# Ledger of designs, part 50: peptides against a protein of PDB entry 3C66

Target 1, 189 residues: chain A of PDB entry 3C66
Amino acid sequence: KSWANLFEKNDFFFRYKFYLEITAYTRGSDEQHLKWSGLVESKVRLLVMKLEVLAGIKIAHPFTKPFESSYCCPTEDDYEMIQDKYGSHKTETALNALKLVTDENKEEESIKDAPKAYLSTMYIGLDFNIENKKEKVDIHIPCTEFVNLCRSFNEDYGDHKVFNLALRFVKGYDLPDEVFDENEKRPSK

## One batch from the design tools (peptide; made by RFdiffusion4, then SolubleMPNN)

Design b2_p14_4_s1 (from b2_p14_4, 6 letters changed)
Fold by OpenDDE base, seed 5:
Structure b2_p14_4_s1 (fold): chain B 189 residues (1-189), chain A 14 residues (1-14)
Amino acid sequence: as target 1 above (189 residues)
Amino acid sequence: ELEIVPERIPAQSP
């Protein structure tokens, strides 16, 4: 059975206690973002394979679809703020200081021609082999190798002013609001 | 408690 058929979309963000978020950021054109995010997405399976063989990881299951968002991003400081605050429910409220681009507002003259930051986020659900109450799992190596693999694909992806890639470990109760439907209750601690 | 390190990669510059 394909992984796509094993997860009804509805239960993925409730199924795991832990998630790895992979966010591709682009401060530039939609075309630049499409190329960058598409590259990152194409490599996620390699990261999953590296995570599955780590001691302490029992399961690493990717969600099959990215989450897409974009913000008006007039300054480099705004772009740094997006990269700092995005990907956690605790911090995402800081993004309310920026104008979210929506299908309703994208044609507004003040938004259409504004500098934008584009975000594409992939999720990996994680299950751990917790034999002992004090297990430490280090994901630094496989995640760093993944970042290096994506950035080394094209010299243009070395420009941190335009292209960024971050991985974030989050608990299910601290997932961004974007992963839940309006009628869904956020997982409890 | 399960400790996963690091929480973010790459680390944000302080």
Scores: peptide ipSAE 0.477, ipTM 0.897, DockQ to the pose 0.473
Fold by OpenDDE base, seed 3:
Structure b2_p14_4_s1 (fold): chain B 189 residues (1-189), chain A 14 residues (1-14)
Amino acid sequence: as target 1 above (189 residues)
Amino acid sequence: ELEIVPERIPAQSP
């Protein structure tokens, strides 16, 4: 039985104190996003393997399903704002200034033909080995190698106006609202 | 206290 089947979806975002978020951004077509996000998702296992061997990381467990969202994104400034504010409960309220694309509104004339930013977010739950008195864990190398691996796959993915990829370290109490069901309470500090 | 660095990759351009 794959360990992936042991993670009931319901407890993943309560199981860990710490998470690494991996977000693929696309300001373009849904087809461009599907190719880009699919590539990023296909490489997450390589990042997990690199995280697991870091001194101080005990466990790195990926959540198997991406979270998908899209916004009307008329300007480059809006796209920069999305990349700055997304992925933290503390900052995600700034995204309320943008029109979220939903199944209910996607066919509206003002939304259908509008420029869009697409987001696909993968989560890795992290457990740390505190016993070794390492107060500091540096994840810069494996995360940068992961970004470079994804960006170097196709020349088109070098265009930062269209394709972006960011990783964010987040505490469980600061996870985005999207990871919790309507009846679930956010973890306390 | 556990310090994880950096919090974001790549760093946002200032």
Scores: peptide ipSAE 0.479, ipTM 0.897, DockQ to the pose 0.465
Fold by OpenDDE base, seed 4:
Structure b2_p14_4_s1 (fold): chain B 189 residues (1-189), chain A 14 residues (1-14)
Amino acid sequence: as target 1 above (189 residues)
Amino acid sequence: ELEIVPERIPAQSP
């Protein structure tokens, strides 16, 4: 089946047991985030290519659309919390302490002018070749190379106070709620 | 059981 037929949201987050999340974070302007996230997104294909050739990875399939979110982020501690808690269903409830920016609230005076953290998250579905008796697959190298590639593209992207990039390995049952529609049931363990 | 490491990149600074 061509890659094109797998990009439908409906089956992607149920198809794999494992996912790699790639989140670009920006505490700054929407323009800064657009440039940063756009760069990260443009490089995801290179990460996929590096993952596909790893011994033990059978499939690395990117979801084509980013998930976009933004939070009111008044402090650096809030920004650190977002980076710690985002990307896992187990921890995402901690983000309820922050005001999520929505289409309904974005024009509120208290939100419009507030400092924001912007998040763009890309997902890669992973299938592993268990037949190789490899109990362990190390993804550190390709993921670190990817982070370095993105951050080294512009000197400004070295500022961790503004720009961050994290990759998280997540099981399908621990995916963030944002990937599921209201009518979809989260995968079981 | 398949172990994938690390679970987060970069590691969070403590």
Scores: peptide ipSAE 0.473, ipTM 0.896, DockQ to the pose 0.480
Fold by OpenDDE base, seed 1:
Structure b2_p14_4_s1 (fold): chain B 189 residues (1-189), chain A 14 residues (1-14)
Amino acid sequence: as target 1 above (189 residues)
Amino acid sequence: ELEIVPERIPAQSP
């Protein structure tokens, strides 16, 4: 199947049992986030190439459109909580304690001038060659190399108070709600 | 069972 058909949102999040999430976090300005997330997104293809050559990975297909979100983030603890809880259905409900920035509320004085955390998330669908009943696939090396590649681009990206990058392995049934339309049912276990 | 490691990168500071 051509890569072109994967760009149709319609079945990407149902096609695979497993996903790798790549989230760029910024606690700062929108301009800072655009530069940071744009850099991360520009490097995703290199991560895909490294994943495809791992033993046990049959397919690594990126979803080409990022998911964007932002929260009012008044404290460092709130920013740590976002990084801990974001990216899985099991934990994302904890983010309801924070004010989500929307197009409807962004001009409110309480939101407009508030400190914000910005999130850009890229998804990679994974298919595995399961030949044996017990297969272990270690993604540590390519993912760590990817993080180092992104952070080494500019010295400013070494400031963990502002810029963060995390990769999370997620099962299809535990994907965040953001990837599904209102009428779509989450995949079962 | 398929085991993928690690589940998160970087590891969260405890």
Scores: peptide ipSAE 0.464, ipTM 0.895, DockQ to the pose 0.482

Design b2_p14_4_s2 (from b2_p14_4, 7 letters changed)
Fold by OpenDDE base, seed 4:
Structure b2_p14_4_s2 (fold): chain B 189 residues (1-189), chain A 14 residues (1-14)
Amino acid sequence: as target 1 above (189 residues)
Amino acid sequence: ELIIEPERIPAQSP
């Protein structure tokens, strides 16, 4: 089956047991986020290439569409909380304490001019070569190199108060709800 | 069992 058929959302988040999430965070303007997330997204291919050459990784397949979300983020603590809790079904319920910005509410006066955190999340599906009952795969190096590559591109991206980038290894059953449609059932453990 | 390390990059500041 051609690569093209693997990019359909419906199959992607059920196809792999494991995923790497790449989230670009911006607490600032939409313009700042667009530049930052666009940079991160442009570099994902380089990360994939580095993951594919790891002995334990059989497949590293990127999902081509980013997931976009934004929250009202009045404080730095809220921004830290978003970065801590986002990207896992186990923890994402904590984000319910924040106002999610939607197309329906974005024009509300209380939301329109509020400080926001913007999130763009890319996903990489991972398949592993499990030859042995206990295998360790260290993804620290390629992931850290990726973070450094993105952050070093512009001096402004060194400001952790505004720009953040995190990668999270997640199991398919612990993917955020945003990756599934309302009619889709979350993968079981 | 497959162990992937680390689960998050960068590590959150403690």
Scores: peptide ipSAE 0.423, ipTM 0.883, DockQ to the pose 0.488
Fold by OpenDDE base, seed 1:
Structure b2_p14_4_s2 (fold): chain B 189 residues (1-189), chain A 14 residues (1-14)
Amino acid sequence: as target 1 above (189 residues)
Amino acid sequence: ELIIEPERIPAQSP
């Protein structure tokens, strides 16, 4: 099946047991985030190519649309918490302690001028060759190379107080709520 | 069991 058929959300988040999440974080301006996330997104295809050639990976298919979110982020500790808790259903409820920025609230004076953390998340669906009962797949090298590739583009992206990039391996049942529609049932274990 | 390593990149600071 061509990647072209994955442009529709349809069953993408039900199709695979495993996903790789790629999240670009920015604690700064919307303009800073647009540049950073746009760079990261432009490189995802290179990561996919590196994953596809790993032993044990049968398929790596990107979901082509990013998921966007932003939070009021008054402290560095809040920014660290976002990076720790985001991207997993089991932990994302901790983010309820922060004010999510929405289209309905973004013009409120308490939100409009507040420090913000911006998040852009890309997803890769993974299918594995199950040949043996104990299969180990090491994704450290291609993922680290990807992070280094993105951060090396501009010296400003070395500032971890502003710009961050994390990849997370997630099981389909532990995907964030953002990937499902209100009427969709989360995959079971 | 399928083991994928690591679960997060970069590793979280302890």
Scores: peptide ipSAE 0.422, ipTM 0.883, DockQ to the pose 0.473
Fold by OpenDDE base, seed 5:
Structure b2_p14_4_s2 (fold): chain B 189 residues (1-189), chain A 14 residues (1-14)
Amino acid sequence: as target 1 above (189 residues)
Amino acid sequence: ELIIEPERIPAQSP
């Protein structure tokens, strides 16, 4: 049975206390983003394999579908703000200062030709072997290796003005609103 | 408490 068939979408974001978010950012064309995000997505399985062998990680389970969003991003400062604020419920409200591109507004002249930041986010649910109340798990190495692997694939992906990749460790109660349906209650602390 | 380090990769420039 494929891992994809084991969990209904509805249970994934409630199943784990901890998640690793992998976000590919592109300030450019939709075509550039498709290539970049597709590359990142194709490598997530390698990251999972590296996480599963870390001491203290019991399970690393990828969610099979990316979450896609795009914002009007007129400045480099806006792009930095997106990268800073995205991926946490505590900070995502700052993104309300930017115009979210939706299916309803994408054809508006003010949006259609505007500079955009595209985001594709993959999620990994994490379960830890907590033997002691004070366990430290260092994910720096496998995550950095993953970033380097993705960026080294093409010289163009070295342009941080266009292409970015960030991983964020989040608690289930601090997941972005995008992962929950309108009728779903956010996990409690 | 479980401590996962770092919380963000790459680290944001301060």
Scores: peptide ipSAE 0.428, ipTM 0.884, DockQ to the pose 0.468
Fold by OpenDDE base, seed 3:
Structure b2_p14_4_s2 (fold): chain B 189 residues (1-189), chain A 14 residues (1-14)
Amino acid sequence: as target 1 above (189 residues)
Amino acid sequence: ELIIEPERIPAQSP
């Protein structure tokens, strides 16, 4: 990765106090995941447009690159656990119970032929117009519309055993470790 | 404090 890409990444994940994570999950083939995640990624701009018009949202800026990971996922319970635990620093340590697929291990027979869960995560940095310290912003509608838009594109994407899509609102100090470099300190609370 | 709801979409069934 170029220093420019690291700097852009680092600046982005320190720039905002709040983020919306968009994760496409696939328990299936790499080809299935590429199609699914590519679709989701192609629609993120539409979600941004819907977020920008919400009362209380000042800025919604997408990060341009997805974060990609894959795990050996032998069971449906493991797949549910990934969807529950991924996307928060508080909970992501539970994923250490699963075998992360890496470039170094992907050719191992035990990993090569294993069922996998693929993850692609997009981030949106959020800035809010907080005049009063107690403002409530409801993101349910635009996020649900986004999920429905992606799921309705192909009938196959209705299979929750294979394809999933979740959005998570996360504070900057609770972002996953993947967004920071080893030498970077997490944002303070 | 800013309250954003919901924190997760779709909501996980409890």
Scores: peptide ipSAE 0.434, ipTM 0.886, DockQ to the pose 0.463

Design b2_p14_4_s3 (from b2_p14_4, 8 letters changed)
Fold by OpenDDE base, seed 4:
Structure b2_p14_4_s3 (fold): chain B 189 residues (1-189), chain A 14 residues (1-14)
Amino acid sequence: as target 1 above (189 residues)
Amino acid sequence: ELIIEPEEIPAQAP
């Protein structure tokens, strides 16, 4: 089935048991984030291709639309916390300690000029072809190659204080709330 | 760089 046919289905986040989350983080300007996230997004197809050829992966299917969020991020510790806690339903509640930037609040003086962390998250649905319960699929290699590819594109992207890239393997029941509509029930374990 | 790999990918229960 062509990728296009899955993007039309509102069931993407229910279709797979496993997801790879690719999050581009930027603690800086919106312009910096647009460049960084745009680069990462442009390379996701290469990661998908590398995942699809792994013997243990039956399907690697990208969700085409990024999820965008931004937080007021006054400190480096806040930025580390975002990177640690984001991307899992189990841990995302810790982000409530930070001020989420919304369309409603973005023009507030306290938010407008505040340091921000920007997040762009891409999702890949994974279906594994594990005939033998003992075979671990190692996705580390293609993921590491992807990160290196993105980071090496520009020297500025080597600055971990500004630019970060995380790949998180997540179970469908532990996907962030952002991927579900208000009327959608989270997959159960 | 934070690459959080799968824990044991449980064999897809059929």
Scores: peptide ipSAE 0.037, ipTM 0.630, DockQ to the pose 0.081; fails the geometry check
Fold by OpenDDE base, seed 1:
Structure b2_p14_4_s3 (fold): chain B 189 residues (1-189), chain A 14 residues (1-14)
Amino acid sequence: as target 1 above (189 residues)
Amino acid sequence: ELIIEPEEIPAQAP
């Protein structure tokens, strides 16, 4: 099936048991984030190609659209907390301690001038060849190569105080709430 | 159960 048929959001996050989340973080300006996230997003296809050739991976399908969010992020500790807690349903409730920037509140004076962390998240659905109950699939190599590819593009992206990139392996039942509509039931274990 | 390693890949410096 062509990737083009995976455009229905509703089926994508229910189709796979496993997902790889790719999140670009920026603590800085919107312009800095647009450049960084745009670079990361442009390279996701290369990661998919590297995943597809692994013997244990049957299918690697990217979701075509990023998920965008931003938080008021006054401290470095808040930025570290965002990176630690984001991307899992188990931990995402910790983000409620931060002020989410929305279209409704972005013009508020307390938000407009506040330091922000920007997040852009891409998802890859994974289907595995389970021939043996104890098959190990190591995705570390292609994922590390991907991080290095993105980080090496510009020296400015070496500043971890501003730019970060994380890859997280998640189960479908532990996907963030952002991927589901209000009327959708989260996948069970 | 299929074991996938690593579960999380931290940002690596180049």
Scores: peptide ipSAE 0.032, ipTM 0.648, DockQ to the pose 0.675
Fold by OpenDDE base, seed 3:
Structure b2_p14_4_s3 (fold): chain B 189 residues (1-189), chain A 14 residues (1-14)
Amino acid sequence: as target 1 above (189 residues)
Amino acid sequence: ELIIEPEEIPAQAP
């Protein structure tokens, strides 16, 4: 990675106090995930446009590259746990109970044949123009519309056992470790 | 699916 790419990444995850995480989940094949995540990613720009026009949002900037991970996911309960625990530094340690699929271990027979959950996560940095500390910016509407847009694209995406889509509002100090390089310090509160 | 806590976004101190 060029120094420019590292600097751009580092600047992005330190620039904002607030982030919207968009995670596409697939418990199935890599082909299913590629189609699902690709669809979700293709629609993120529409969500950004809807966020930018909300009162109290000054800036909504998408990070251009998805973060991708895969876990061995033997049960539906494991899949629910992934969806509950992923996307926050406070809770992500629970994922250590699952086998992370890596380039080093993907060729192991026990991992090749195992059911997998695939994750693709997009980040949007948010800057708020709040004159008064009491103004709640309700991003629920555009986020719900986004989920409905993605899920309605194909009837198969209505199967919550296979395909899921989560949007999480996260503070910069609670971003997952995956967004930081080994030499980067997590933002303080 | 949607985890939005309506947290009072603290006004960014200038």
Scores: peptide ipSAE 0.035, ipTM 0.633, DockQ to the pose 0.055
Fold by OpenDDE base, seed 2:
Structure b2_p14_4_s3 (fold): chain B 189 residues (1-189), chain A 14 residues (1-14)
Amino acid sequence: as target 1 above (189 residues)
Amino acid sequence: ELIIEPEEIPAQAP
């Protein structure tokens, strides 16, 4: 079975118990976001390679497509809230306080010229070598190296008011709703 | 159960 069939959306978000979410945030223009997210996405393969060599990781499987979203983000506090609340089903409902930009509303005067936060999220499915219930796999090192690699690529990406990058370790039952189709049931604990 | 605490890896500001 070709590797291509493993990237079908329908099985990916049910296949693993654990996921690493990689979210590139931009509070600025769509052009700024395209450059930033494109850079981050281009480096995900390097992170996968670093994860795969960890003794406790059996598989690190990237999902091939980013998830894209954007919100009206009038304040810095709103941008901090997005970064805090996004990426978990438990907390994502807080984002309902912000106006999601859609194809239907993007041309509204109140949205078109409004400050926006753009989000691009990549997912890595993780399978662990669980020999003993006590084995902690530390993914902090490869994740920190990844963030540093992305941030150091251009001086402009050092501006945390505009560009942010977060990595979140998430259980399959706590994945954001965006990864599931309307007819799909969220994985149970 | 693999107790991987969801460590939000804060982007360490340098």
Scores: peptide ipSAE 0.031, ipTM 0.636, DockQ to the pose 0.482

Design b2_p14_4_s4 (from b2_p14_4, 8 letters changed)
Fold by OpenDDE base, seed 1:
Structure b2_p14_4_s4 (fold): chain B 189 residues (1-189), chain A 14 residues (1-14)
Amino acid sequence: as target 1 above (189 residues)
Amino acid sequence: ELIIIPEEIPAQAP
């Protein structure tokens, strides 16, 4: 299937005007996150299949690799803030109030033992069949079914204090900075 | 919880 070969990062985030972001959140252990994110990632292809059959969707192409990040997350309010602000260029600057965990700082005592929020984000590029300017595409149903599928896999994933799953529709010009290389110019409106 | 899925995406011309 032709989209499985879309390995070239550089063109993927410039090819589409619209993207669906799928983010798995975990406030807990790395092991908990690995299980949760791995489950979500394993189901993304099913969401793509459901999107592809919608009359208004011409193309739904997943990016094959997740984007991984983690933050020091001492409070529930910080965890809610991460979920609210992550996934949009307009709002992601609010995350600068939190300590990003990096390979360079992960062994620092203040970071090593701190509560963490882990994020794994998958992207789907969307192209729409715009024959009529008045056509609306409802992606709510397949997205809701996807969330329910992931959450119902294990009762532990019903704990919203630990595990969360967000789907965000974004425009290419509002993608997070993480998807672009330092030398890449963000798409214009 | 679904965080910010538009219920309807208006067909925006290319």
Scores: peptide ipSAE 0.052, ipTM 0.636, DockQ to the pose 0.102; fails the geometry check
Fold by OpenDDE base, seed 4:
Structure b2_p14_4_s4 (fold): chain B 189 residues (1-189), chain A 14 residues (1-14)
Amino acid sequence: as target 1 above (189 residues)
Amino acid sequence: ELIIIPEEIPAQAP
């Protein structure tokens, strides 16, 4: 099926048992994040291509719309916490300790000028072709290559205090709440 | 770099 047909279907986050999350993090300005996330997003297709050629991967389909979020992030510890807790339903509740920036609150004085962490998350749905239950698929290599590709693009992107990139393998039942509409029920285990 | 990817993805349970 053409990728185009996947984007038309609101079932992307129900279609696969497994997903790869690609999150670009920026603790800095919106402008810095736009550049960084835009770069990462522009390279996702290369990762998909590398995943698709793995013998154990039957399908690697990107969801083309990024998920955007931002948090007030006053400390480096908060930034580390965001990176640790984001991207899993199991852990995302820890982010409630931080102030989520919303369209409703972004103009508040306490939020407007606050240090922020920006997040842009891309999703790849994965279907594995595992004939033998003993075969493992190593996706670490293409994922590491992808991270290296993004981070090496500009010297500034080597600054882990500002720019981060995480790839997380998640099960469909453990996807963040952001991927589901209010009326959608999360996939069960 | 935070690469939270299992080196080994277990076989999809059917």
Scores: peptide ipSAE 0.047, ipTM 0.638, DockQ to the pose 0.102; fails the geometry check
Fold by OpenDDE base, seed 5:
Structure b2_p14_4_s4 (fold): chain B 189 residues (1-189), chain A 14 residues (1-14)
Amino acid sequence: as target 1 above (189 residues)
Amino acid sequence: ELIIIPEEIPAQAP
């Protein structure tokens, strides 16, 4: 199927068995997040290019749009929890302990002035070309290079209290609920 | 903190 068909959300998140999630986190202002996430998003194509040239990777296709969410994040522990729990269906239920910021509630006084963690997540669908079941694909190098590229772009992005970047390898059946519409059934194992 | 996925991805199960 052409790359153009991957722009449909429904097709993309059912097409691959494996995904790489790239999440930019910001505990700060919306403006800070826009700059940080925008930078990360702008570099995802470079990661894709680095992944595509790996012998064990047949396909690395980015989803075109980020998934954006924000939570009321009163503490650093909450921010660490978000980073630990986000990006997997198995763990994301822990985020229910936090107040999700929505368009409907963002103007509420208790939410408007609250400290927030912002999340922007990019997805890369992965297909592997593995001849032997014992073969492994090392993606540590391109992933590390990507993180270093983003973090080194501005000195401010070195502040892990504010800015974070996570890369997570997930199976299609363990994708976050955000990638599916309410009527879509999660991929089976 | 930086969260990086495992260095090695296991072979795709059939």
Scores: peptide ipSAE 0.053, ipTM 0.644, DockQ to the pose 0.077
Fold by OpenDDE base, seed 3:
Structure b2_p14_4_s4 (fold): chain B 189 residues (1-189), chain A 14 residues (1-14)
Amino acid sequence: as target 1 above (189 residues)
Amino acid sequence: ELIIIPEEIPAQAP
């Protein structure tokens, strides 16, 4: 394989106009999050299969790697705020009020022992088969079935104070900054 | 305009 093929920029976040974001949240230990996010990630292929059979969906293409982040999360209100604001460029600036955990700061005493919220986000690129500008595509059923499948796996995952799972439909121009490299320009409207 | 329902699916209890 020529070196030229190694530099093919991943165009995944430019290829589609629409994305489905799947975020697993954990306010607890890293071990709890690893189990929860790993379960969710293992089920994404089943959601893709259910989306692909919908008449209005031409393509449902999963991105293969999760995006990982963690925040110092001292309160339940902070955890609710993370779930409300994360996953959209329009709202993600509100997360600047929280301390992002990084490789550089994770060993600081104030961060090391602090309560944390962990996030793992999977992306599905969507292409629609729309003949008429007024077609509605209802993804509620497959998405709800997916959430129920994940949460029913273990009774502990029913604790919304610790474990959460959200699905968000996002336009390509409103994707979070985390999906773009520093040298990449965000898609326009 | 393409209408996707729902735009957001919060963590639902089973």
Scores: peptide ipSAE 0.101, ipTM 0.753, DockQ to the pose 0.700

